# Peptides against a protein of PDB entry 5A53, part 63

Target 1, 230 residues: chain A of PDB entry 5A53
Amino acid sequence: LVENVKQALFIPGQSCNKNLHDIMVDLSALKKPDMKRFNRKNDIHPFEDMSPLEFFSEKNDCSLMVLMTSSKKRKNNMTFIRTFGYKIYDMIELMVADNFKLLSDFKKLTFTVGLKPMFTFQGAAFDTHPVYKQIKSLFLDFFRGESTDLQDVAGLQHVISMTIQGDFQDGEPLPNVLFRVYKLKSYKSDQGGKRLPRIELVEIGPRLDFKIGRIHTPSPDMVTEAHKKP

## One batch from the design tools (peptide; aimed at target 1 D141 R144)

Design b2_p27_6 (made by RFdiffusion4)
Pose (drawn by RFdiffusion4):
Structure b2_p27_6 (pose): chain A 225 residues (1-189, 195-230), chain P 27 residues (1-27)
Amino acid sequence: LVENVKQALFIPGQSCNKNLHDIMVDLSALKKPDMKRFNRKNDIHPFEDMSPLEFFSEKNDCSLMVLMTSSKKRKNNMTFIRTFGYKIYDMIELMVADNFKLLSDFKKLTFTVGLKPMFTFQGAAFDTHPVYKQIKSLFLDFFRGESTDLQDVAGLQHVISMTIQGDFQDGEPLPNVLFRVYKLKSYKSRLPRIELVEIGPRLDFKIGRIHTPSPDMVTEAHKKP
Amino acid sequence: SETDFYIYNKISNDADLEKTLAYTLEH
């Protein structure tokens, strides 16, 4: 009954550069094998015209899309896009801060591609705040991959950690979201003692513009059998 | 303090997910 794994399409925008491309490559690796990359630059402006994104979603059968854009106003801009029936469901701009680390900045460890990641979300706002609820929903939908009734404990290899940069009060600017990836190590104490090693990429997301779905589309996308 | 790690499976749609605890990290 459940759908196939959602496919991701990474799209360099007209203003995409090498540094932003490196971020795309390393982050796209976490999506393997359910990922495609475009090589050319495309003049796409999602908050002016959504038509091209819907076109690419249909022709490439990708319900998940990431546009790469950079200007001084919005530097290192990653626009995450989800579609339903090849129409836009929601969009959010996540801009990467300059303190980012790539896979090259971390010791390369053995890594089995295609395993179900584990998730941890730190921050009460991930459950109550509309903006952060969308981010939690986005990154769960984006990276969880295959749904299954069976889990091999040996397959529990890495965790995707997302932390809100401190608590905040209403009216203040929205804190950044801290994207971290760790590899698990376990030791004997039955329950193991767990330690973590960072493998990257390390990304601090600054929250930009947001598009939300209509109630009609939510009804169809979240319809229960 | 503790941090829990979870895996998520889709039941019917992206708002209807099974959440399963995988490990707990102790600090």

Design b2_p27_6_s1 (made by RFdiffusion4, then SolubleMPNN; from b2_p27_6, 13 letters changed)
Fold by OpenDDE base, seed 4:
Structure b2_p27_6_s1 (fold): chain B 230 residues (1-230), chain A 27 residues (1-27)
Amino acid sequence: as target 1 above (230 residues)
Amino acid sequence: STVDLYTYDVISNSSDLKETLALTIEL
């Protein structure tokens, strides 16, 4: 079963500013061709009323959404939403720190649109802590692309790296997640024997440090339905 | 179907990655 690639919808909220718009453009470029963007600001408050997002999910046939908002309490906030059957499955607020870098801040490297990324996750909490498990699941779901049975290694072009910034204990604020994107450069290793290709990573952007905000978790019923393979 | 797992050493020339990453590719 070739699962259809999940489509993403990027939505500027009413409080979307130029920086968030630029971040939206660059992050959404990694999701091409499976991405739509709204050109108009929409007054949406997902944690107060989810109905507008469910409407947009259905109308645009998008199971992934990103709402761009900014306030004093939630500066540079990217709310990531997943839907199942056009109903809200989960939501997470990821606030972009001020140290962000755009694609224009990096050396322009040619890349093929639509190639499947590799993923790396650094931090044990990605496998143990419920919030970081949700983040891992979300980003895998968001950028995984086509499930090709034949992973032509030659088709692997870029790596998405996600790192939890430091250790934390229970009851402490959750550390930021460092989002990085790299292009692979393969070199023939002339070292004798099994020529393990030397792979170098070149950062291509965007560079985003995510502060974790509010979270909506799916109901047990929605989890059961989403795990039912058709 | 035999899934061959290949591990590659990935060296970053970026200042953000100080450590060598190991990537596992499932073929």
Scores: peptide ipSAE 0.020, ipTM 0.513, DockQ to the pose 0.046
OpenDDE base, seeds 1, 2, 3, 5: peptide ipSAE 0.013, 0.017, 0.014, 0.017; ipTM 0.492, 0.494, 0.488, 0.493

Design b2_p27_6_s2 (made by RFdiffusion4, then SolubleMPNN; from b2_p27_6, 15 letters changed)
Fold by OpenDDE base, seed 2:
Structure b2_p27_6_s2 (fold): chain B 230 residues (1-230), chain A 27 residues (1-27)
Amino acid sequence: as target 1 above (230 residues)
Amino acid sequence: SSIDFYTFDLVSNSKDLKVTKAFTLYL
């Protein structure tokens, strides 16, 4: 079953600023061509009223949404929303730390639009802790794109790396998630007659450190429905 | 799809190889 590629909608909130806009542009570039962006600010408060997001999901046929807001309490906040049947499935606030880097901060490399990323997740909590499991699921769902057969290794362009920043214990604040994007660069090593292909990873951006904010988890019923393979 | 990458370490004082999963690459 080739799952249809999920479409993403990027929504500037009323409090969206230049930094968030730039982050939105760069992050959404990784989702091209399966991405829409609103050019106008929208007054949406997803944790107070989810109805506008469900409306936008249906109206734009987007099962993925990102709301860009900023306040003193939640600076550079990207609320990631997933819908199922145009109803809210889950939400998570990921606040971008001030140390972010844009694509313009890196060496410009040739990038082919629409190529699938590879993913790496560093930190055991991505498999065990509910919040990090949700983040892992979200980013896989967000950027996975079209199901391709493993045979097209030649079509692999970039790696999205997500790392939990340090260890934590129960009851402690959840560490940030370090979001990094690397391009695969193949070198022909002419060393010693046997050309062993050397693969290098070059960071291409954006570089984002995500602080975890508020979360909305799906109902058990929605989980069951979403996992039903058609 | 996913690919698991493994590291191979010699167990000290043995001929046995310890296989450790290094990471999973998701495609």
Scores: peptide ipSAE 0.050, ipTM 0.523, DockQ to the pose 0.036
OpenDDE base, seeds 1, 3, 4, 5: peptide ipSAE 0.021, 0.019, 0.030, 0.046; ipTM 0.486, 0.461, 0.511, 0.502

Design b2_p27_6_s3 (made by RFdiffusion4, then SolubleMPNN; from b2_p27_6, 15 letters changed)
Fold by OpenDDE base, seed 5:
Structure b2_p27_6_s3 (fold): chain B 230 residues (1-230), chain A 27 residues (1-27)
Amino acid sequence: as target 1 above (230 residues)
Amino acid sequence: GEEDLYTFDLVSNSSDLKKTLAATIYY
């Protein structure tokens, strides 16, 4: 079963500011053509009432949602939501640090819409810690696109890199996740008569440092149901 | 903004790419 590419809905919250809007535009560009965006602000508080998000999921046929909000306590907050059967599966708040860079801050490079990104995850916690496992799963679901046979080198355009910023111990605040996007440039290098393909990685943006906020985990029953559907 | 350009030989596996990118982000 070719899993249909998951559609994403970007929702500006009532407190969405210009910076978050710009971040939303740039991040959603990586999800084209499988992205919808609301133009109007919506007063949604997902950790208080999830029903509006479930409604939007069903109405727009989107299993991925991103709510853009900002407050003094949760500045530049991107709440990532996944649904299963149009019901909330999981949620995570990822707050963008002020040192973010937009696509306009990088050299403009040609980008083919719809190509599947490669992923790299740096940090052992992505495989062991529940929160970072959720983040890894989320971003793979969000940007993985169509299951193309990785055998077509022509389909490798860019790399999404996620790095845990430093080590941490139990009970300590969770380190930020550094989100970076690179374009791959392939060059024929002639080293000693052997043409070894040379790859250059060029950062293309956006550059986002995510501070981890609140998390909603799925019920055991929903996990079981989600794994049963092919 | 400074474009970080890194040139590498084609890595034979995902592990080498991860190491390369990790170094790029931490330095």
Scores: peptide ipSAE 0.017, ipTM 0.483, DockQ to the pose 0.059
OpenDDE base, seeds 1, 2, 3, 4: peptide ipSAE 0.011, 0.009, 0.016, 0.016; ipTM 0.482, 0.495, 0.509, 0.524

Design b2_p27_6_s4 (made by RFdiffusion4, then SolubleMPNN; from b2_p27_6, 15 letters changed)
Fold by OpenDDE base, seed 2:
Structure b2_p27_6_s4 (fold): chain B 230 residues (1-230), chain A 27 residues (1-27)
Amino acid sequence: as target 1 above (230 residues)
Amino acid sequence: SSIDFYTFELVSNSSDLKVTKAFTLYL
């Protein structure tokens, strides 16, 4: 079953600033053409009232949403929301650290719109810890795009890398997730008669370090329903 | 789909190769 590509809606909150806007533009570029952006700020507080997001999900036919807000307590906050049947499935706050880099900070490589990324996850917690499992699931769901057969591997040019920043013990603050985007560059190495293709990873941006904030987890019933769809 | 990449290391004082998963690519 070819799952329909999930559409994303980027929503600037009332407290959205220039930095968040720039981050939004760059991150959303990776989701083109399956992305919409609001140009106007919207006063949405998803952890207080989720109803406006459910309304936007349905109205825009977007099962993925990103709310851009900033406060003293939650600076550069990207709230990632997923819906199922236009109802909130899960939410997670990911705050972008101040050391972020935009696409403009990297050498402009030709970005082909609609290229499906490859993903790498570094850190055992992505497979064991519930929060990091949610993050892994979210980003795979967000950027996976069309289910392509392995034949399209030749067209895969981008790698999204997510790394847990260090080890942590139970009860410790959750380490940041390091978001990196690379382009695969194939070099014909003419070294010694056997053309072994050398593949290099070139960082293309954006570079984002995500601090984990508040989380809304799906109800067991919604999990069961979401997994019933192939 | 996913692709697993493996590294091969020679076991010391053996002719046997140890296979180690290097990373997984998700497609």
Scores: peptide ipSAE 0.108, ipTM 0.589, DockQ to the pose 0.036
OpenDDE base, seeds 1, 3, 4, 5: peptide ipSAE 0.022, 0.019, 0.020, 0.069; ipTM 0.517, 0.479, 0.597, 0.600

Design b2_p27_7 (made by RFdiffusion4)
Pose (drawn by RFdiffusion4):
Structure b2_p27_7 (pose): chain A 225 residues (1-189, 195-230), chain P 27 residues (1-27)
Amino acid sequence: LVENVKQALFIPGQSCNKNLHDIMVDLSALKKPDMKRFNRKNDIHPFEDMSPLEFFSEKNDCSLMVLMTSSKKRKNNMTFIRTFGYKIYDMIELMVADNFKLLSDFKKLTFTVGLKPMFTFQGAAFDTHPVYKQIKSLFLDFFRGESTDLQDVAGLQHVISMTIQGDFQDGEPLPNVLFRVYKLKSYKSRLPRIELVEIGPRLDFKIGRIHTPSPDMVTEAHKKP
Amino acid sequence: SETEEAVAELYHKLMNGEKPEEPEPIH
């Protein structure tokens, strides 16, 4: 009954550069094998015209899309896009801060591609705040991959950790979201003692513009059997 | 650390065959 794994399409925008491309490559590796990359630049402006994104979603059968854009106003801009029936469901701009680290900045460890990641979300706002609820929903939907009734404990390899940069009060600017990836190590104490090693990429997301779905589309996308 | 404690709790729950609660996915 459940759908196939959602496919991701990474799209360099007209203003995409090498540094932003490196971020795309390393982040796209976490999506393997359910991922496609475009090599050329495309003149796409999602908050002016959504038509091209819906076109690419249909012709490439990708319900998850990431547009790469950079200007001084919005530097290292990653626009995460989800579609339903090849129409836009929601969009959010996540801009990467300059303190980012790539896979090259971390010791390369053995890594089995295609395993179900673990998730940890740190921050009460991930459950109550509309903006951060969308981000939690986005990154769960984006990276969870295959849904299954069966889990091999040996397959529990890495965790995707997302932390809000401190608590905040209403009216203040929205804190950044800290994207971290760790590999698990377990030791004997039955329950193991767990330690973590960062493998990257390390990304601090600055929140930009947001598009939300209409109530009609939410009804269809979240319809229950 | 807090992250290691949270991962340890989740790892133990998954090892025991239990799944965490998550928001409903988009179909």

Design b2_p27_7_s1 (made by RFdiffusion4, then SolubleMPNN; from b2_p27_7, 8 letters changed)
Fold by OpenDDE base, seed 3:
Structure b2_p27_7_s1 (fold): chain B 230 residues (1-230), chain A 27 residues (1-27)
Amino acid sequence: as target 1 above (230 residues)
Amino acid sequence: SSLEEAVQQLYHKLANGEEPEEPEPVK
């Protein structure tokens, strides 16, 4: 089944600042060519009224959205939204910590646009904890790109790494998620009769530490409909 | 394991024709 590549819409909220704009530009560059950006600020409060986002999803044919807002309580907030049939499926607030790095902070490397990234998730909670399972699902869905024949490992250029920052117990605040992007370099290793390719990773940015905020989860009915194979 | 070891293992799985973990199909 060739699944159509999901299109992303990046939306500056009314409180969008320069730092959030720069983060939006750099993160959206990883979603090219399957990305749109609004140039105007929009007054959207998705946890109060979802209808403007559903309207934008339908009007722009985008099943992925990112709303950029900032307040004293929710500084550098990226609200990630997914839609199913142009209705809100899920939402998560990911607040970028002040220690972020832009693409300009790294060595500019040439890369092919549209190549499927490799994903790595560090932390057992990505498979067990509902919130981190949603984050894993979201980022896999957001950056999956084209379904290429996976036999061409030579076409794998990027690694998206997500790490849970430390251990936590029930009732404790959820640790941050460390978002990192690397260029993959593979070398033929001739050592010891096993031709295992040697991998080298070069960080290319952006570097984002996400603090988890508010979450909206899909209804059981919407989960059932979204999982129906045509 | 280091990040490089995790990526190395994933790269070997892909090179051996193992399908990567696909997101649950939210269509």
Scores: peptide ipSAE 0.358, ipTM 0.834, DockQ to the pose 0.697
OpenDDE base, seeds 1, 2, 4, 5: peptide ipSAE 0.341, 0.343, 0.330, 0.354; ipTM 0.813, 0.834, 0.813, 0.829

Design b2_p27_7_s2 (made by RFdiffusion4, then SolubleMPNN; from b2_p27_7, 10 letters changed)
Fold by OpenDDE base, seed 4:
Structure b2_p27_7_s2 (fold): chain B 230 residues (1-230), chain A 27 residues (1-27)
Amino acid sequence: as target 1 above (230 residues)
Amino acid sequence: SELEKAVQELYAKLAAGEEPEEPELVK
């Protein structure tokens, strides 16, 4: 089943600033061609009223949304929203730390738009902790791209790396998630037939350190419906 | 780097025909 690529909608909130706008532009560039951006600010408070986001999901046929807001309490906040049947499935606030780097901060490398990235997740909590499981699921879903039956590894040009910044115990604040994007360079080993190609990674940006904020989790019924294979 | 090694291993798996980790949400 060739599943349709999930479309993303990037929404500037009322408090969206220049930095968030620039981050939005760069992050959304990784989702091309499967993204839309609003040019106007929208007064949306998803943890108070989700109905405007459900309306935008349906109207734009986007099951992925990113709301860009900033306040003293939630600076450089990217609220990632997923919908199922145009209803809110889950939400997570990811606040971008001030040490972010834009695509303009890296050497411009030519890359093909629309290629499926490789993903790497560093940290055991991505497989065990509910919040990091949600983050892993979200980013896999967000950047999955086209499901190609033929895994042409030669077409793999990008690596998205997500790292949990340090260890933590129960009851401690959740460590940041380090988001990094690399260009993959594969070199054929000149030595006899069977050696795996040498891989080199070049960071291409953006570079984002995400502080975890508020979370909305789906109802058990929505989980069951969303996992039903057609 | 350690990351390059991890990516190398992942690349090898993919080249061998292993399916990449897919998101749980199908639709």
Scores: peptide ipSAE 0.412, ipTM 0.872, DockQ to the pose 0.742
OpenDDE base, seeds 1, 2, 3, 5: peptide ipSAE 0.348, 0.408, 0.410, 0.403; ipTM 0.846, 0.876, 0.875, 0.873; seed 5 fails the geometry check

Design b2_p27_7_s3 (made by RFdiffusion4, then SolubleMPNN; from b2_p27_7, 12 letters changed)
Fold by OpenDDE base, seed 3:
Structure b2_p27_7_s3 (fold): chain B 230 residues (1-230), chain A 27 residues (1-27)
Amino acid sequence: as target 1 above (230 residues)
Amino acid sequence: SELEKAVQEKFALLAAGEEPEEPEPVK
């Protein structure tokens, strides 16, 4: 069963500013054609009331949502939401640091829209720590696109890289996640013995450093239902 | 770079038909 590509909805919150709008435009460009954006600001507080997001999920047939808000406590905040059966599955606040770069800060490269990206995760905590496991799962779901049985490696044009910024111990603040996007260039190595093509990575943007905020996790029952194979 | 090495290794696995152990998608 080829599962349908998950659709994303980008929602400007009431406190959405120009920087968040620009970030929203650039990040959502990576999700084309499977993306919708609202043009109007919406007064949504997902950690106080989730019902407006469930309504938007159902009305727009989107199982992925991103709410753009900014405050003194949560500057440049992107709340990533997943739904299952149009009910909230999980949420995570990812605050963009001020050192962000837009697509306009990089050399414009032509790329094919809708190609499946390669992911790379740097940091053992992506496989062991609950919060970073959720981030890994979220970004895979968000950008993976169509599940093709045969990954034609020749069609891989993009690499999405996520790096945990340094080591941390129990009880310490969680390090930022460094989000980077690269164009993949593959070169056939003519050197007779190395069967593997040489790769070159060119950063294309956006460049985002995410500070982790509040998290909502699904109930064990919802996890079981969301992973049931039909 | 270390990143290019990691991508090279993953590219090799994919080219060999090995699917990376990725968490099952939320349905």
Scores: peptide ipSAE 0.400, ipTM 0.878, DockQ to the pose 0.793
OpenDDE base, seeds 1, 2, 4, 5: peptide ipSAE 0.336, 0.385, 0.382, 0.389; ipTM 0.855, 0.872, 0.870, 0.873

Design b2_p27_7_s4 (made by RFdiffusion4, then SolubleMPNN; from b2_p27_7, 9 letters changed)
Fold by OpenDDE base, seed 1:
Structure b2_p27_7_s4 (fold): chain B 230 residues (1-230), chain A 27 residues (1-27)
Amino acid sequence: as target 1 above (230 residues)
Amino acid sequence: SALEEAVQKLYHKLANGEEPEEPELVK
């Protein structure tokens, strides 16, 4: 069964600024063709009332949403939302640090639209800590392209890298997640009698350092339903 | 780099017919 690729809706909030708009454009370009963007600002406060997001999920047939807001407390905030059956499953605030780089800051490289990226996660907490597990799950789900049965590794063009910025202990503030996008270059290497392809990575952007904000987690019942394989 | 090594390992796994890590949420 070719599972339908999850569609993403990018929503500028009322406080969306030019920087967030540019980030939205660049990040959403990685989700093409499976994305929609609103051109109008919408006054949505997902941690106060989730009902507008459920309405947008259903109305646009999008199970992934990203709300772009900015305030003094939550500057350059990207709220990532997932729905299941058009009901809110989970939410996470990821605030983009001011050191971000846009696609225009990198060498323009040609790439094929719609190819599934490879993911790499750096940091043990992605497999152990609930918040980082949610982030890992979210990004895997968000950028999952068409399951091409032919995983022709030759077709792999993009690598999304997510790195936890440093070690942390229990009770400490959660380190940022470093989001990086690379173009994969493979070269035939004749090293050691096994033709192992040599890989080179070229950063293509955007470059985003995510500060973790507020989180909404699903109910145990919703978890059970969402993990049911058809 | 450590990242290139990680990607190389993943690439080799995929080339050997191992499935990539899939999201836990199917639907």
Scores: peptide ipSAE 0.407, ipTM 0.871, DockQ to the pose 0.719
OpenDDE base, seeds 2, 3, 4, 5: peptide ipSAE 0.394, 0.367, 0.406, 0.373; ipTM 0.868, 0.845, 0.869, 0.836

Design b2_p27_8 (made by RFdiffusion4)
Pose (drawn by RFdiffusion4):
Structure b2_p27_8 (pose): chain A 225 residues (1-189, 195-230), chain P 27 residues (1-27)
Amino acid sequence: LVENVKQALFIPGQSCNKNLHDIMVDLSALKKPDMKRFNRKNDIHPFEDMSPLEFFSEKNDCSLMVLMTSSKKRKNNMTFIRTFGYKIYDMIELMVADNFKLLSDFKKLTFTVGLKPMFTFQGAAFDTHPVYKQIKSLFLDFFRGESTDLQDVAGLQHVISMTIQGDFQDGEPLPNVLFRVYKLKSYKSRLPRIELVEIGPRLDFKIGRIHTPSPDMVTEAHKKP
Amino acid sequence: TNKEKTEEEIQKMFEENNFEPDDVDLP
């Protein structure tokens, strides 16, 4: 009854550069094998016209899309896009801070591609705040991959950790979201003792513009059997 | 630290034998 794994399409915008491309490559690796990359630049402005994104969603059968854009106003801009029936469901701009680290900045460890990641979300706002609820929903939907009734404990290899940069009060600017990836190591103490090793990429997301779905589309996308 | 908090949450998953995240609405 459940749908196939959602496919991701990574799209370099007209203003995409090499540094932003490196971020795309390393982040796209976490999506393997359910990912496609475009090589050319495309003149796409999602908050001016959504038509091209819906077109690429249909013709490539990708319900998850990431547009790469950079200007001084919005540097290292990653626009995460989800579609329903090839129409736009929601959008959010996540801009990468300059303190980012790539896979090259971390010791390469053995890594089995295609395993179900673990998730930890740190921050009460992930459950109550509309903006951060969308981000939690986005990244769960984006990277969880295959749904299954069966889990091999040996397959529990890595964790995707997302932390809000400190608590905050209403009216203040929204804190960044800290995207971290760790590999698990377990030791004997039955329950193991768990330690973590960072494998990257390391990304600090600055929150930009947001598009939310209409109530009608939420009803259809979230319809229960 | 954030890393230590992640380790605590991972440990809790092993204690509960539950390796799925909290449920959310997904399109």

Design b2_p27_8_s1 (made by RFdiffusion4, then SolubleMPNN; from b2_p27_8, 14 letters changed)
Fold by OpenDDE base, seed 4:
Structure b2_p27_8_s1 (fold): chain B 230 residues (1-230), chain A 27 residues (1-27)
Amino acid sequence: as target 1 above (230 residues)
Amino acid sequence: SAADQTRAAVQQMFENNNFEPEEVPLP
């Protein structure tokens, strides 16, 4: 089954600033060719009215959307939206911390467009905690291209890494998620007659620390429908 | 660091899959 690569739509909100625009450009570059961007600002408040996003999902045939907004309460906010049948499935606000780095801040390594990244998730909560499970699922859906067989690991040029920033207990604020992108270099190393693969990572950007904001979870009915479609 | 954890995770994935890296010739 060739899983159809999910198309992404990047939407600048009315409060989109230069920094968010630059972040949008760089993050969307990782999603090429499966990405559209709006050039105009749109006055969308997804936690008040979801209908404009459902309209854009249908009109652009995009099951992934990212709304770029910034306010005093929610600075550098990227609202990630998934749709199912052009209806809102889930939403999550991920606010980019001020320590972000753009692709221009890294040495230009030749980026091959369309290569499937390897994913790494660091932190037990990605498998146990509902919010981090949603983040893991979202980023896999967002950047996981076509299912290449494990044999195409030789062609893996990029690693997308997501790390939970520290431990937390129930009732504590959710730690940030550290988003990193690396170029993978693999070397044959003969150490003591065993060919151990030596892995080297070169950060290529963007570098984003995500603070978790508001979340919309799918209804039980939508979860059931999403699992029933082959 | 996030980079060290990522490197360790990728290294383990390569080892577990018996992936022979292509020799990038050292310049």
Scores: peptide ipSAE 0.385, ipTM 0.770, DockQ to the pose 0.211
OpenDDE base, seeds 1, 2, 3, 5: peptide ipSAE 0.350, 0.365, 0.383, 0.340; ipTM 0.760, 0.765, 0.772, 0.753

Design b2_p27_8_s2 (made by RFdiffusion4, then SolubleMPNN; from b2_p27_8, 14 letters changed)
Fold by OpenDDE base, seed 3:
Structure b2_p27_8_s2 (fold): chain B 230 residues (1-230), chain A 27 residues (1-27)
Amino acid sequence: as target 1 above (230 residues)
Amino acid sequence: SSIEETKKAIQEMFKNNDFEPEEVPLP
């Protein structure tokens, strides 16, 4: 089944600053053409009232939203929201660390718009831990373009990489997620046997280290409804 | 490093899927 490409809406919150705006511009560039941005700040508090986001989801026909806010407690906060039937499915706060790099910090590599990203997830917790499973699911939904056949490796010009920053035990703070974007270069190896291609990665940006914040998980009923769509 | 781990993960994906990378013709 070719799933329809999910549309994303980027929303500056009332506390959106220049750094968050620049991050929003660069991250949203990776979602083109399936992205809208608001130019005006909106006073939205999604963990207090979700109704404004449901309204924006329906009005803009966007099942993905990103709210940009900043406070002393939640600096450079990107709240990622998914909707199902224009109702809130899940939410997660991802705070961008101050060590971020913008696309302007990297050599401008022209990439063709509409190329499928390859995804890589580093860390066992992406498959076992509920929070990291939600992050994995979210980023796959967010940046997964049209499902064309896996065979067109030639269409895999960029890699979205997410790495959990170190190991953690139960009761410890959840490690940051390192978001990286690479251009993939594959070369034929000239050595005679089963020639594994030589791979080279070039970072293209943005570079974001995400600190995990608050989470809203879907109701069991919404999970069941979301899985019923073929 | 995140780039080294990413490179390893991609190499393992190509190894396991028997994906012969189609030669992207050099420009």
Scores: peptide ipSAE 0.359, ipTM 0.722, DockQ to the pose 0.224
OpenDDE base, seeds 1, 2, 4, 5: peptide ipSAE 0.339, 0.346, 0.352, 0.334; ipTM 0.706, 0.724, 0.735, 0.727

